# Designs tried in a protein design run: peptides against a protein of PDB entry 1ZZD. Part 34

Target 1, 109 residues: chain A of PDB entry 1ZZD
Amino acid sequence: FQVVNPYLLRDLVDLGIWDEGMKQYLITQNGSIQGLPNVPQELKDLYKTVWEISQKTIINMAADRSVYIDQSHSLNLFLRAPTMGKLTSMHFYGWKKGLKTGMYYLRTQ

## One batch from the design tools (peptide; aimed at target 1 K86 S89 M90)

Design b2_p23_3_s1 (made by RFdiffusion4, then SolubleMPNN; from b2_p23_3, 10 letters changed)
Fold by OpenDDE base, seed 2:
Formats: C-alpha cells, sequence, structure tokens
Structure b2_p23_3_s1 (fold): chain B 109 residues (1-109), chain A 23 residues (1-23)
C-alpha cells in the first residue's frame, strides 16, 4: 500500500495533469515524478523521494540542526544498496560534522 | 575494539572520495 504525498497530489491537480493514468504511474514509480517530462523542474526538486536525495545532504542538515540542540535527534538514512564502505563513510562523516550519535536508522530499498 | 576502529577509519579514508559520490 502506497500513499501519494498530499501536497504533490494538490500540485499535480493544480497543473491539470492528475488523472487515473498519473496515479498508476506514481504507483509504478514508487512516488517518483523525476521521469515526467510535463512536470516543472521546481516541483521535481521539491518532491524528491527519499531515494533521490543525497544522504550526505541529509547528514549536513542534521548537523546544522544539532548545533542548536544539546541532545542528538533521530537520523534516518536511506540507501538503495548499502555497502560497508558507504556505511563507514556515512558514519564517520556524521561524526566529523559533529553529530553526537551515529546513524539511528538505516533503510534499504 | 581499538583495532577494529582503526580498520574502519582506514576503510573510511580509502573510500572517502569514492563513497562521497555514492550517497
Amino acid sequence: as target 1 above (109 residues)
Amino acid sequence: EKEKIEELLKLYEENKEYEDKLY
């Protein structure tokens, strides 16, 4: 069971491109709109799925938040194909960026 | 444990430039 982002749904409706075909497309694409030629790039950038976002960027954002928080917050990272090298690099990069705790959750596609 | 950490650090440094492009 997949749920379409309600804001994405709204914006697709506003663009006049929402229909049953679009719904089925999103289901088959796991919510990704990156391959749609009739969607503005601004929306593609806004509605990236977790698999389309740089996890390094996620770590950076977490580090930016952490400077104002005494306690560590949860960090979820997403990798399509995790390797020991990736995990090690991500862990120590987070450490280098000043995160108080390492990766809290790793999710794999 | 110390040896394991050192090994992981070595792995990190060896793969840093490559892995930075993979996540």
Scores: peptide ipSAE 0.036, ipTM 0.424, DockQ to the pose 0.518
OpenDDE base, seeds 1, 3, 4, 5: peptide ipSAE 0.068, 0.073, 0.068, 0.034; ipTM 0.468, 0.447, 0.457, 0.400; seeds 1, 3, 4 fail the geometry check

Design b2_p23_3_s2 (made by RFdiffusion4, then SolubleMPNN; from b2_p23_3, 13 letters changed)
Fold by OpenDDE base, seed 1:
Structure b2_p23_3_s2 (fold): chain B 109 residues (1-109), chain A 23 residues (1-23)
Amino acid sequence: as target 1 above (109 residues)
Amino acid sequence: SIAEELARLKLYEENKEYEDKLY
């Protein structure tokens, strides 16, 4: 089930670019607005989908917060085009960053 | 083995610049 971010919807309406065509575009693009030329960059930065966020940054954030928890936690990672090289790199990067007790779940688009 | 894992980690570090763009 796909939903449009209500804040994104608001901002698109405020920009005056919301219509049925835009709705269909978002459905086709799985919520991504990165390809829209008439959307300000600050909004593109704000409304990144999980596939558009640096997963390395996500790993870094997980490593930072892991210091404050005494239990294992899961980490969901998202790659549109996974390869063995990417997976190996991500695994060892996480290990290097201290995520030794975490579980990695890979999601693909 | 541990040695193999360390070798893979080293390879990752050596290619960090490239790897930074992978994910």
Scores: peptide ipSAE 0.086, ipTM 0.477, DockQ to the pose 0.469
OpenDDE base, seeds 2, 3, 4, 5: peptide ipSAE 0.016, 0.015, 0.057, 0.014; ipTM 0.259, 0.244, 0.334, 0.264

Design b2_p23_3_s3 (made by RFdiffusion4, then SolubleMPNN; from b2_p23_3, 11 letters changed)
Fold by OpenDDE base, seed 4:
Structure b2_p23_3_s3 (fold): chain B 109 residues (1-109), chain A 23 residues (1-23)
Amino acid sequence: as target 1 above (109 residues)
Amino acid sequence: KEEEEKKRLELYEKNKEYEDKLY
């Protein structure tokens, strides 16, 4: 289990901001750099964790792929704080977008 | 039933602006 993305590590080293304090911060934040004020926004946009990516975008991409393949895809969705409302909305949004298979895996933090 | 699913979808569409912020 790797907490820190190796490419992120490289870029943080290149910025000269990598140290033991930064390492500990990332561990406690489950790899997120979104809260760091000394990190350029470009890097924040590049290194979003699975919990910080729009799941709607994931559904859209899956729907786009489904047009070209005749196989039910395993779709993994990630929600930090799942609710019945969110789950229902995602399910029906996926259905509306033409997904043959509903949500296959839900992962929570 | 399929009809119930359609009704639920309609409800989702009515709240689309709100739902877009949920995930």
Scores: peptide ipSAE 0.046, ipTM 0.401, DockQ to the pose 0.456
OpenDDE base, seeds 1, 2, 3, 5: peptide ipSAE 0.037, 0.035, 0.030, 0.010; ipTM 0.381, 0.331, 0.304, 0.299

Design b2_p23_3_s4 (made by RFdiffusion4, then SolubleMPNN; from b2_p23_3, 10 letters changed)
Fold by OpenDDE base, seed 4:
Structure b2_p23_3_s4 (fold): chain B 109 residues (1-109), chain A 23 residues (1-23)
Amino acid sequence: as target 1 above (109 residues)
Amino acid sequence: DEEKLEEMEKLFEENKEYLDKLD
């Protein structure tokens, strides 16, 4: 089962564009919203998937969003249920949470 | 890490339930 990022889901609902069609689109696109014309660019930037950007960009985005992810720990989380959708959702969960709360997200043992 | 994984899994399950309502 591929899971849509819950914060993305909320944002799409807030935009009033969430429906069954959107759901199916996201499933087929592995959670990517980059191809959606009715989504603000700032949200597209926020929710770029791991395969859409370089590792350097990922690090920069994580730093910008006050998120630190240890490589070994992050891989462990993702490998537990390594669907592409879940991988994306887990990455951006921490980022979005950090942006909303000002929390510096640290993955610890 | 295990605690965070569990938190994320719970959140995903809630999200799944929400999405399933649209089916």
Scores: peptide ipSAE 0.017, ipTM 0.204, DockQ to the pose 0.025
OpenDDE base, seeds 1, 2, 3, 5: peptide ipSAE 0.014, 0.013, 0.009, 0.014; ipTM 0.291, 0.242, 0.222, 0.280

Design b2_p23_4 (made by RFdiffusion4)
Pose (drawn by RFdiffusion4):
Structure b2_p23_4 (pose): chain A 109 residues (1-109), chain P 23 residues (1-23)
Amino acid sequence: as target 1 above (109 residues)
Amino acid sequence: DELDELLDELQEIEDEFVDQWNE
């Protein structure tokens, strides 16, 4: 099979740019839209992949919501060009933010 | 004292790398 994010999909049709220079490009680009030549910036900002969102923001939003969480939450973490240093900062950042669950799975590469 | 030194080192590592997690 193969299906595109329906919200991203609606928007590409609404711009008529859902030409084949898309279904194909999207698959051989991990489903990213940054750096597509013909897509508005607002769509680029709205449809960031998790790999394109700073794990800093992920952790901050987790810290925000956590004061309302009696237990904890499964906080999966995503790193692009993973170094031991970046991982260390990610662990400490979640640690100093007071999180109960600093990391569920680390998804990488 | 050893714990405070460890936490300072970890903070330095965070300051160095925290804005690079998605790079």

Design b2_p23_4_s1 (made by RFdiffusion4, then SolubleMPNN; from b2_p23_4, 10 letters changed)
Fold by OpenDDE base, seed 4:
Structure b2_p23_4_s1 (fold): chain B 109 residues (1-109), chain A 23 residues (1-23)
Amino acid sequence: as target 1 above (109 residues)
Amino acid sequence: KELEELLEKLEEIEKENIDKTNE
């Protein structure tokens, strides 16, 4: 399934760059803002799509109990690497929470 | 189309948030 971070629009509006053109751009880029010149790198890191984040980074985010551990089918980080499906689910959950804590882990990479 | 629909939903949410802020 396709996922868009609900806070992305807010931040783009706050930057004053949201318009119909931007919307169409995001559609063509499958939600990626990596190519936007007027977006701070920190936001680009924050709003990376599942495909733009390394498994290592997502695993680190998943290790944060405040965000991910409460899921019934949470990843066991100490046994093996997660499947793509689990990564997607975790990332989706993180997006719903704004990935605030996730951003912290991105900075540690 | 799916992504467009998602973005449209987000626009609606943002609009609602703005309206609430203005009230």
Scores: peptide ipSAE 0.087, ipTM 0.633, DockQ to the pose 0.016
OpenDDE base, seeds 1, 2, 3, 5: peptide ipSAE 0.045, 0.052, 0.074, 0.054; ipTM 0.615, 0.635, 0.618, 0.615

Design b2_p23_4_s2 (made by RFdiffusion4, then SolubleMPNN; from b2_p23_4, 13 letters changed)
Fold by OpenDDE base, seed 4:
Structure b2_p23_4_s2 (fold): chain B 109 residues (1-109), chain A 23 residues (1-23)
Amino acid sequence: as target 1 above (109 residues)
Amino acid sequence: EEEKKKLEELEEIYKKYVDTTNE
């Protein structure tokens, strides 16, 4: 089954719109946020592509960004002995940094 | 039900992340 994207979970929490109702909504919508009126369109557009790539690819993309130069060693440590918890934490951390950069990029383009 | 459980797991992981980053 399609699990709710952890990056999406983070973003919804950051937006302050995460609650039990939202949780149930996402479950019924297979993680799609396209129908949410209170989510920025930029995020909707971003997650359209996110669904098409593996989490591993997302991590690689995030790690390849210049924003992660300072965290490169930390990322490598996480990858040496990856657990689901560590990978998810890395995703949240990395994607948060990457998403901010991405959002900035989207606003300027 | 399985989806709900997976989401709860993600929530827990995120909670831990937030706690560690705020300390």
Scores: peptide ipSAE 0.021, ipTM 0.375, DockQ to the pose 0.065
OpenDDE base, seeds 1, 2, 3, 5: peptide ipSAE 0.014, 0.010, 0.017, 0.014; ipTM 0.293, 0.224, 0.305, 0.271

Design b2_p23_4_s3 (made by RFdiffusion4, then SolubleMPNN; from b2_p23_4, 10 letters changed)
Fold by OpenDDE base, seed 5:
Structure b2_p23_4_s3 (fold): chain B 109 residues (1-109), chain A 23 residues (1-23)
Amino acid sequence: as target 1 above (109 residues)
Amino acid sequence: SELEELLKELEEIYNKYVDKTNE
């Protein structure tokens, strides 16, 4: 299955441009923000795709239990059979706590 | 579409964290 990059939503919200119209735009553009004039080029370069490949990899690599560690700040979260919802929650939890980057290390325990 | 469903789910999860305090 596919996972949408949660940081895309975060950044669009932070820009104050997330609304129903934006959501519909993303849907019609298959997730691309490249055509949006109100999005900084920096973000366009960052989000070449809305699909979170790394999170998909995490799901594939996860076994019974996994430990998520954010590289920007040590954060350990235990997951059992990670799903998109669980992984997304981890990202937003980190964001809520002030973590701004999505680099992480996963280990199975 | 799949993307539409995924975006909706993503937004729902986001709203949960906006509305709730996580410690």
Scores: peptide ipSAE 0.267, ipTM 0.759, DockQ to the pose 0.038
OpenDDE base, seeds 1, 2, 3, 4: peptide ipSAE 0.247, 0.240, 0.088, 0.256; ipTM 0.753, 0.749, 0.597, 0.750; seed 3 fails the geometry check

Design b2_p23_4_s4 (made by RFdiffusion4, then SolubleMPNN; from b2_p23_4, 11 letters changed)
Fold by OpenDDE base, seed 4:
Structure b2_p23_4_s4 (fold): chain B 109 residues (1-109), chain A 23 residues (1-23)
Amino acid sequence: as target 1 above (109 residues)
Amino acid sequence: DELEKLLKELEKIMEENIDKTNE
């Protein structure tokens, strides 16, 4: 399914915990493994969904890409709980990082 | 310079807010 990272699938299989139940769990959790007690923390840290990471990271990645190819106008940001403060901060940080365009698409969970 | 100081403080606030996204 689209919500499941293929590399995560591999690692879950390697852990021996991948089954139909796990599949359904991931679907209902939108790909998040953060709530699984039988998953090592290292793996949880590795596989965070866009809803579980600071959007600063997303902006940094976009800025890095924009050095080579202009993808600033296609930036997608993901906020679980949008606020004016967060939106303003994202605009500010995007500008600070040198994004050519302050345009982004806001997604909410 | 007071203006520069103010701007630096604002930048700090903005940096903190962006770090808090999706915490």
Scores: peptide ipSAE 0.072, ipTM 0.560, DockQ to the pose 0.521
OpenDDE base, seeds 1, 2, 3, 5: peptide ipSAE 0.020, 0.015, 0.014, 0.006; ipTM 0.289, 0.261, 0.217, 0.218

Design b2_p23_5 (made by RFdiffusion4)
Pose (drawn by RFdiffusion4):
Structure b2_p23_5 (pose): chain A 109 residues (1-109), chain P 23 residues (1-23)
Amino acid sequence: as target 1 above (109 residues)
Amino acid sequence: DEVDEFIAYLEEVEDEYVDEWNE
């Protein structure tokens, strides 16, 4: 099979750019849209992959919501070019933010 | 004292790397 994010899909059709220079590009690009030459910036900002969102924001939003969480939440973490240093800062950042669950799975590479 | 030094070290590591997690 293979199916594209339906919201991203609706928008590409609404611009008529859903030509084949897309279904194919999208698959051989991990489903990323940053750096597509013909796509508005607003769409780029709206459809960031998790690999394209700073794990800092992920942790902050987790800290925000956590004051309303009686228990905890499964906080999966995503690192692009993972170094031991980046991981250490990610752990400490979540730790000093007072999170109960600093990390569920680490998805990487 | 050793715990405070370890936390200070981790803060330095955070300041170095925290803006690079998605790079």

Design b2_p23_5_s1 (made by RFdiffusion4, then SolubleMPNN; from b2_p23_5, 13 letters changed)
Fold by OpenDDE base, seed 4:
Structure b2_p23_5_s1 (fold): chain B 109 residues (1-109), chain A 23 residues (1-23)
Amino acid sequence: as target 1 above (109 residues)
Amino acid sequence: MEEEEEIKKLEEIYEKYIDKTNE
């Protein structure tokens, strides 16, 4: 079965609509947000092209903080006054761009 | 049950990540 995308989880939390009801809804809808009236259409469009991956892969991606650290270090070169928050935002933005283009997430070795 | 457990794990990971990034 499909698991909630970790970046989708972040977006829903940022929207302030994440709660137990939302969680249960996503479970019944296999992670789809297309039927939610309180979600911006832009976000729906973004996750419409989400590629399918195994639950284990999703969990591993979310749990592998070293990947985020590595990406943050690389992205830091492009910021005048880098903060962890900004680096995180840029990382997630990159992921979203990948989702829109159908790209797979790549881990650094 | 399994899916709920996986979502719970994701929530925990997210919370830990946010806490770390806000420090």
Scores: peptide ipSAE 0.022, ipTM 0.323, DockQ to the pose 0.021
OpenDDE base, seeds 1, 2, 3, 5: peptide ipSAE 0.019, 0.015, 0.009, 0.008; ipTM 0.297, 0.241, 0.241, 0.241

Design b2_p23_5_s2 (made by RFdiffusion4, then SolubleMPNN; from b2_p23_5, 15 letters changed)
Fold by OpenDDE base, seed 1:
Structure b2_p23_5_s2 (fold): chain B 109 residues (1-109), chain A 23 residues (1-23)
Amino acid sequence: as target 1 above (109 residues)
Amino acid sequence: MEEKKKLEELEKIYEKYVDKTNE
């Protein structure tokens, strides 16, 4: 089960560039949009993968991610049969708590 | 209330554009 970052999805939809081709591209690029010429630089700056940011930023994100993961672990108890709503809620909570980059896909078995 | 509205908006986007198949 693979889910795209809902905020990235929203922005790509707003740009009118979301389609099956874009979806496959993101899968092959592990979620990175840095190579897309038709995406504004401000969005590229906003959405970066772990390997696209500095070590200092990684440390900061680790702190943010710990909060997110803590909630994820608690929610995992209810995700044996994951619903789109639950997955969206996790992403929303992570975003609210400051995790704005580093996760493009969420996978669950 | 504002947060709830934002969440609902995101859910609508998911329902429309996210492939719900086994990926």
Scores: peptide ipSAE 0.017, ipTM 0.302, DockQ to the pose 0.037
OpenDDE base, seeds 2, 3, 4, 5: peptide ipSAE 0.005, 0.025, 0.024, 0.015; ipTM 0.197, 0.213, 0.365, 0.358; seeds 3, 4, 5 fail the geometry check

Design b2_p23_5_s3 (made by RFdiffusion4, then SolubleMPNN; from b2_p23_5, 11 letters changed)
Fold by OpenDDE base, seed 5:
Structure b2_p23_5_s3 (fold): chain B 109 residues (1-109), chain A 23 residues (1-23)
Amino acid sequence: as target 1 above (109 residues)
Amino acid sequence: DEEEERIKKLEEIYEKYVDKTNE
């Protein structure tokens, strides 16, 4: 299975660039949008760290539930970090909330 | 509040991206 940040999906939809092609690309790229030519670079930069964290979290869930919890706490630290921008903090918060409310599972049609 | 800011920021990013494609 593949888990994608629900807030990333929402943002892609809001930008009007979400379609079947985008979905298939994300499946093949394990949730990464970095290689997409039709995605604004600023959005790629915004979700770069979030994507890395999400992949790490998925791995941690498979390896150690305790590590998964610690990863969630790490996200809270990012929210509190004074060096983090407000928008970036919001996205990290969104990721944290996504862990609580559920994530989008991508699979082939 | 935060949602409104998110939407506004995304709109700004999108507009900038579209402008680049027109160049």
Scores: peptide ipSAE 0.027, ipTM 0.437, DockQ to the pose 0.025
OpenDDE base, seeds 1, 2, 3, 4: peptide ipSAE 0.007, 0.013, 0.020, 0.016; ipTM 0.270, 0.292, 0.363, 0.313

Design b2_p23_5_s4 (made by RFdiffusion4, then SolubleMPNN; from b2_p23_5, 15 letters changed)
Fold by OpenDDE base, seed 1:
Structure b2_p23_5_s4 (fold): chain B 109 residues (1-109), chain A 23 residues (1-23)
Amino acid sequence: as target 1 above (109 residues)
Amino acid sequence: DEEEKLLELLEKIYEKYIDKTNE
């Protein structure tokens, strides 16, 4: 269950860019706004630290519970996102490239 | 620095995923 930061929600509403499309985007980006071109950089900077901390915690939990890799929401988004359209966050661009390579390898087997 | 750390963690998880899918 993904929860949007209430302060982020407020700021997005204040910017007038909150809608169903934005909601779906945040779901696919695991709450990250870093890849949004219509969001001011100052706002990205404001929530960058909070987002990174949260993601780090989630990833650490997933790494510790490797057997539940398919049950981790954040991890599933990345593992099933071989396209640029799904992984647009600058924080995970390198991950996306690695995923593409992995998927290619799997198809060859 | 934190971003790179996240990527490293994801890579480790991905490696485990690949190992499981190949079994």
Scores: peptide ipSAE 0.020, ipTM 0.257, DockQ to the pose 0.043
OpenDDE base, seeds 2, 3, 4, 5: peptide ipSAE 0.017, 0.015, 0.012, 0.016; ipTM 0.270, 0.268, 0.207, 0.245

Design b2_p23_6 (made by RFdiffusion4)
Pose (drawn by RFdiffusion4):
Structure b2_p23_6 (pose): chain A 109 residues (1-109), chain P 23 residues (1-23)
Amino acid sequence: as target 1 above (109 residues)
Amino acid sequence: DELDELLDDILTEAEEALEGEIY
């Protein structure tokens, strides 16, 4: 099979750019839209992959919501070019933010 | 000495990542 994010899908049709220079490109690009030559910036900002969102924002939103969480939450973490240093900063950052769950799975590469 | 240099590099990178963005 293979299916595209239906919201991203609706928008590409609404621009008529859902030509084949897309279904194919999208698959051989991990489903990323940044750096597509013909897509508005607002769509680029809205459809960021998790790999394209700073794990700093992920942790901050987790800290924000956590004051309302009696227990904890499964905080999966995604790193692009993972170094031991970046991981260390990610762990400490979540640690100093007072999170109960600093990390569930680390998804990487 | 090589281990100490590696740990300093990891720490410097971690401090810089704390001030920046973590990707």

Design b2_p23_6_s1 (made by RFdiffusion4, then SolubleMPNN; from b2_p23_6, 12 letters changed)
Fold by OpenDDE base, seed 5:
Structure b2_p23_6_s1 (fold): chain B 109 residues (1-109), chain A 23 residues (1-23)
Amino acid sequence: as target 1 above (109 residues)
Amino acid sequence: MEEERRLKEIEEEAKKYLEGEIY
């Protein structure tokens, strides 16, 4: 399945690289930006980690909500870069809110 | 595609969300 992250969309817009081509690329790449040459490596590293955790988070939320919380805290500890840490925290908050309400994220089979 | 349509809707909703308060 594919998960679309609203924070990724924001960052791509802020970079000025969001367009129809980018949209199609993300669709075909299951939300991955790793192959994009015009994206800073810092963003790739951030969303590489987020992508992996997001997939696991959706699964874990169905089994144990406490695991989601623990993973978010552990991630914040391991992401040493302050900027990445803050962005990740915001992402997890957004995901938590989205999972509860079913809004602001896309999950397709 | 149906997915593209839904993605567009989510994009628009996400933009509204991100423009509002997160924390």
Scores: peptide ipSAE 0.040, ipTM 0.364, DockQ to the pose 0.020
OpenDDE base, seeds 1, 2, 3, 4: peptide ipSAE 0.037, 0.028, 0.019, 0.034; ipTM 0.366, 0.473, 0.230, 0.404

Design b2_p23_6_s2 (made by RFdiffusion4, then SolubleMPNN; from b2_p23_6, 7 letters changed)
Fold by OpenDDE base, seed 5:
Structure b2_p23_6_s2 (fold): chain B 109 residues (1-109), chain A 23 residues (1-23)
Amino acid sequence: as target 1 above (109 residues)
Amino acid sequence: SELKELLEKILKEAEEYLKGEIY
């Protein structure tokens, strides 16, 4: 399975800043938007707390299993597991145990 | 690197999917 967060791309498109340069920047930054000056801090905080570490880990695990968790599910996990370490563990635990609800598959293998 | 190649592949597919949803 191969998955990404479509809300990130949507947000960048809505900001009118998605282009080839942005795409290449994300690639060089392993998906991080923290260094982008034209992205609102609110979005940086959102993806930092909910998705920043997970994005890198998901990409690293793309050969095996990659899943996007719906924003509401991600926030729920964040509230229940406020540390990034615990959040990440719960994310992947759920995926490993067959979590389906709120999951989004971009591509199947 | 392998990571960058995977990222590019994923982002490409995601971009195509999003375009399909938007347009």
Scores: peptide ipSAE 0.028, ipTM 0.422, DockQ to the pose 0.022
OpenDDE base, seeds 1, 2, 3, 4: peptide ipSAE 0.026, 0.027, 0.023, 0.025; ipTM 0.395, 0.419, 0.421, 0.408

Design b2_p23_6_s3 (made by RFdiffusion4, then SolubleMPNN; from b2_p23_6, 12 letters changed)
Fold by OpenDDE base, seed 3:
Structure b2_p23_6_s3 (fold): chain B 109 residues (1-109), chain A 23 residues (1-23)
Amino acid sequence: as target 1 above (109 residues)
Amino acid sequence: MEEEELREKVKKEAEKYLKGEIY
């Protein structure tokens, strides 16, 4: 079972929209609040899940982080519907961005 | 459970996480 993000929990309480229904909604949506009409866009942007972030953004973040890390680190990518072409493109894009290691773990929805 | 009571309990739980009392 997934534990709700404590910061998200706090913010939802502060907004006065937390209840049992909201809890069940978050569980069924794997923590995503993107579909909620009564949540400010700023909060939606803050709590984007890994499934809602561009893969290029993830790779860029990993590349930026790698500049400050001496050891090799693993890159974990999350894809909703990966294709062989997309995986190949991601691999080469990561290489061009200076990633020291290839993709270690791939999660699919 | 009443809504106000639930909100208070949730708030207290969140505060415990933020303070590092529970993980």
Scores: peptide ipSAE 0.045, ipTM 0.409, DockQ to the pose 0.013
OpenDDE base, seeds 1, 2, 4, 5: peptide ipSAE 0.027, 0.019, 0.027, 0.021; ipTM 0.436, 0.383, 0.308, 0.407; seed 1 fails the geometry check

Design b2_p23_6_s4 (made by RFdiffusion4, then SolubleMPNN; from b2_p23_6, 10 letters changed)
Fold by OpenDDE base, seed 1:
Order: sequence, then structure tokens, then C-alpha cells
Structure b2_p23_6_s4 (fold): chain B 109 residues (1-109), chain A 23 residues (1-23)
Amino acid sequence: as target 1 above (109 residues)
Amino acid sequence: DELKKLLEEIEEEAKKYLEGEIF
């Protein structure tokens, strides 16, 4: 079942925009607030869903972490609209960044 | 010429793929 982020809920209440309509909106948008005009950009940046985060950044962070661990990381990647080009690019970029494991868990929306 | 322009576009696209600018 879906659970609303309690911190997001608090912030929406504090903004005075929480109501049944907002609840239904979040359900239909799978938790995304990026399309809401009444929400400050700072909050949109804070409450990005996994589908709205740059996977390049995720790979970069994984590469940074890999320096300090012996075994390879388990890396989950998320793409809304995967293509062979994107997948190839992701594998190559991960390899180029020095990741120990070229195989990732890919999740699609 | 048109060929040079096309090649430059392809190179730019390739750069995006190599530098992870498409995900």
C-alpha cells in the first residue's frame, strides 16, 4: 500500500494546501509534487521521487562510495522511459567511473 | 557543409551518451 511521506505531509499542511484533493493528486501522481504550482521549488527539490533524481548523480555517488568498500555495491537505477541507448550509456558510464560491478538493478515505471 | 554539420551533431549526441547526460 502507498504511504505518504510524513515530512511531505507536514510541509503541505504548513503551506495550507493539504486537502482531500491534494491527497488524491499525490495518489495519482505516485507521490510526485513536481507538477504543483503552489509548492516552492526548494520543497520540490527536497521531495523528488526516485524517478525524478538524476541517475548520473546516483552513479557518481556509488563510484565515490566504492573507493571505501571491498565488495561491490548493490546499485538500483530508475528510469521512467528506458531505451537501449540509455541502458548502454548507463553501463558505459558506470564502467568509466570505475564501478566494480557493471550489473545494476534496473527498475522501470 | 551539410555533412560537416551532421557529423558535428552526431559527435555531440555521442558525447552526451559517453558523459551520462541522457539519464
Scores: peptide ipSAE 0.190, ipTM 0.701, DockQ to the pose 0.263
OpenDDE base, seeds 2, 3, 4, 5: peptide ipSAE 0.160, 0.175, 0.166, 0.141; ipTM 0.675, 0.626, 0.682, 0.543

Design b2_p23_7 (made by RFdiffusion4)
Pose (drawn by RFdiffusion4):
Formats: C-alpha cells, structure tokens, sequence
Structure b2_p23_7 (pose): chain A 109 residues (1-109), chain P 23 residues (1-23)
C-alpha cells in the first residue's frame, strides 16, 4: 500500500501541485515536506515530521500538560543525529522540568 | 557537594546541546 497524511493531501490537491513530482518524492524523502521547492512556508511549518520538531518543544509541551496528569504519560523521544551529549541534555532537560516519565522509547538514526 | 558538581556538569552539557536535538 501507501497513503499520504490526508490533511497534507487535501492541501497539495488544493494547489494543483499534487502532480507526480510528489507522491514519489514524498516516499523517497521519509514523508518530509521541508525543502520541497514548490510548497508554501505555512504548509512546511504545519507538517513538520517529529524528526523536524525540537525534542525541546516536545518536552516543554509534555511539562505543560503534566500538571494536569494525575499519573504520567508515554513520552517517546526522537533524535536525528544522536550523540551521547544530545541524549544527556535531553534526559536532564526532562529531568529538571520535573517529568515523571523522562523517556518511553528512544527512536533514532 | 558531589551532587551539586554533577548537576553543574549536566547544566553545561544542556547549554551545549539542548538547541541541537533536531540537528
């Protein structure tokens, strides 16, 4: 099979750019849209992959919502070019933010 | 004292790397 994010999909059709320079490009690019040459910036900002969102923001939103969480939440973490140093900062950052669950799975590469 | 030193080292590591997690 293979199916594109339906919201991203609606928008590419609404611009008529859902030509084949897309279904193909999208698959051989991990489903990223940053650096597509013909896509508005607003769409780029709206459809960031998790790999394209700073794990800092992920942790902050987790800290925000956590004051309302009686228990905890499964906080999966995503690192692009993972170094031991980046991981250490990510752990400490979640730790100092007072999170109960600093990390569920680490998805990487 | 050892715990304060460890936390300081971790804050330095954070300052170095925290804005690079998505790089």
Amino acid sequence: as target 1 above (109 residues)
Amino acid sequence: DALDELITELEEIEDEYVDKWNE

Design b2_p23_7_s1 (made by RFdiffusion4, then SolubleMPNN; from b2_p23_7, 12 letters changed)
Fold by OpenDDE base, seed 2:
Structure b2_p23_7_s1 (fold): chain B 109 residues (1-109), chain A 23 residues (1-23)
Amino acid sequence: as target 1 above (109 residues)
Amino acid sequence: DEEEKKLKELEEIYEKYIDKTNE
């Protein structure tokens, strides 16, 4: 299964582009919207994971903290840039909110 | 939930980078 940021779903709905086709697209693209021409760049930036890491991948990395430390250092360095740092923090906030309200799972058919 | 636990661990690691002003 694939974990999807609930705020991403909200924004896609607000754009009027959320449908079954979009759902399948996200499944095939591992949650990435970077290749969508009809999505504003601002949203692409907002939901861009560090090093193009999917939410599921991040979760898996968190399972082994010792292995994740190296990546965390890279993340910390990347977050030193104010703009990207803010966007990344918002991304994590979205995850946190998703945990509180329930994560949305996409499943392949 | 196992995934929730994993994400909470990640949140702990990057707690200082989470923008709490958006809450």
Scores: peptide ipSAE 0.018, ipTM 0.299, DockQ to the pose 0.070
OpenDDE base, seeds 1, 3, 4, 5: peptide ipSAE 0.017, 0.013, 0.014, 0.015; ipTM 0.373, 0.261, 0.342, 0.250

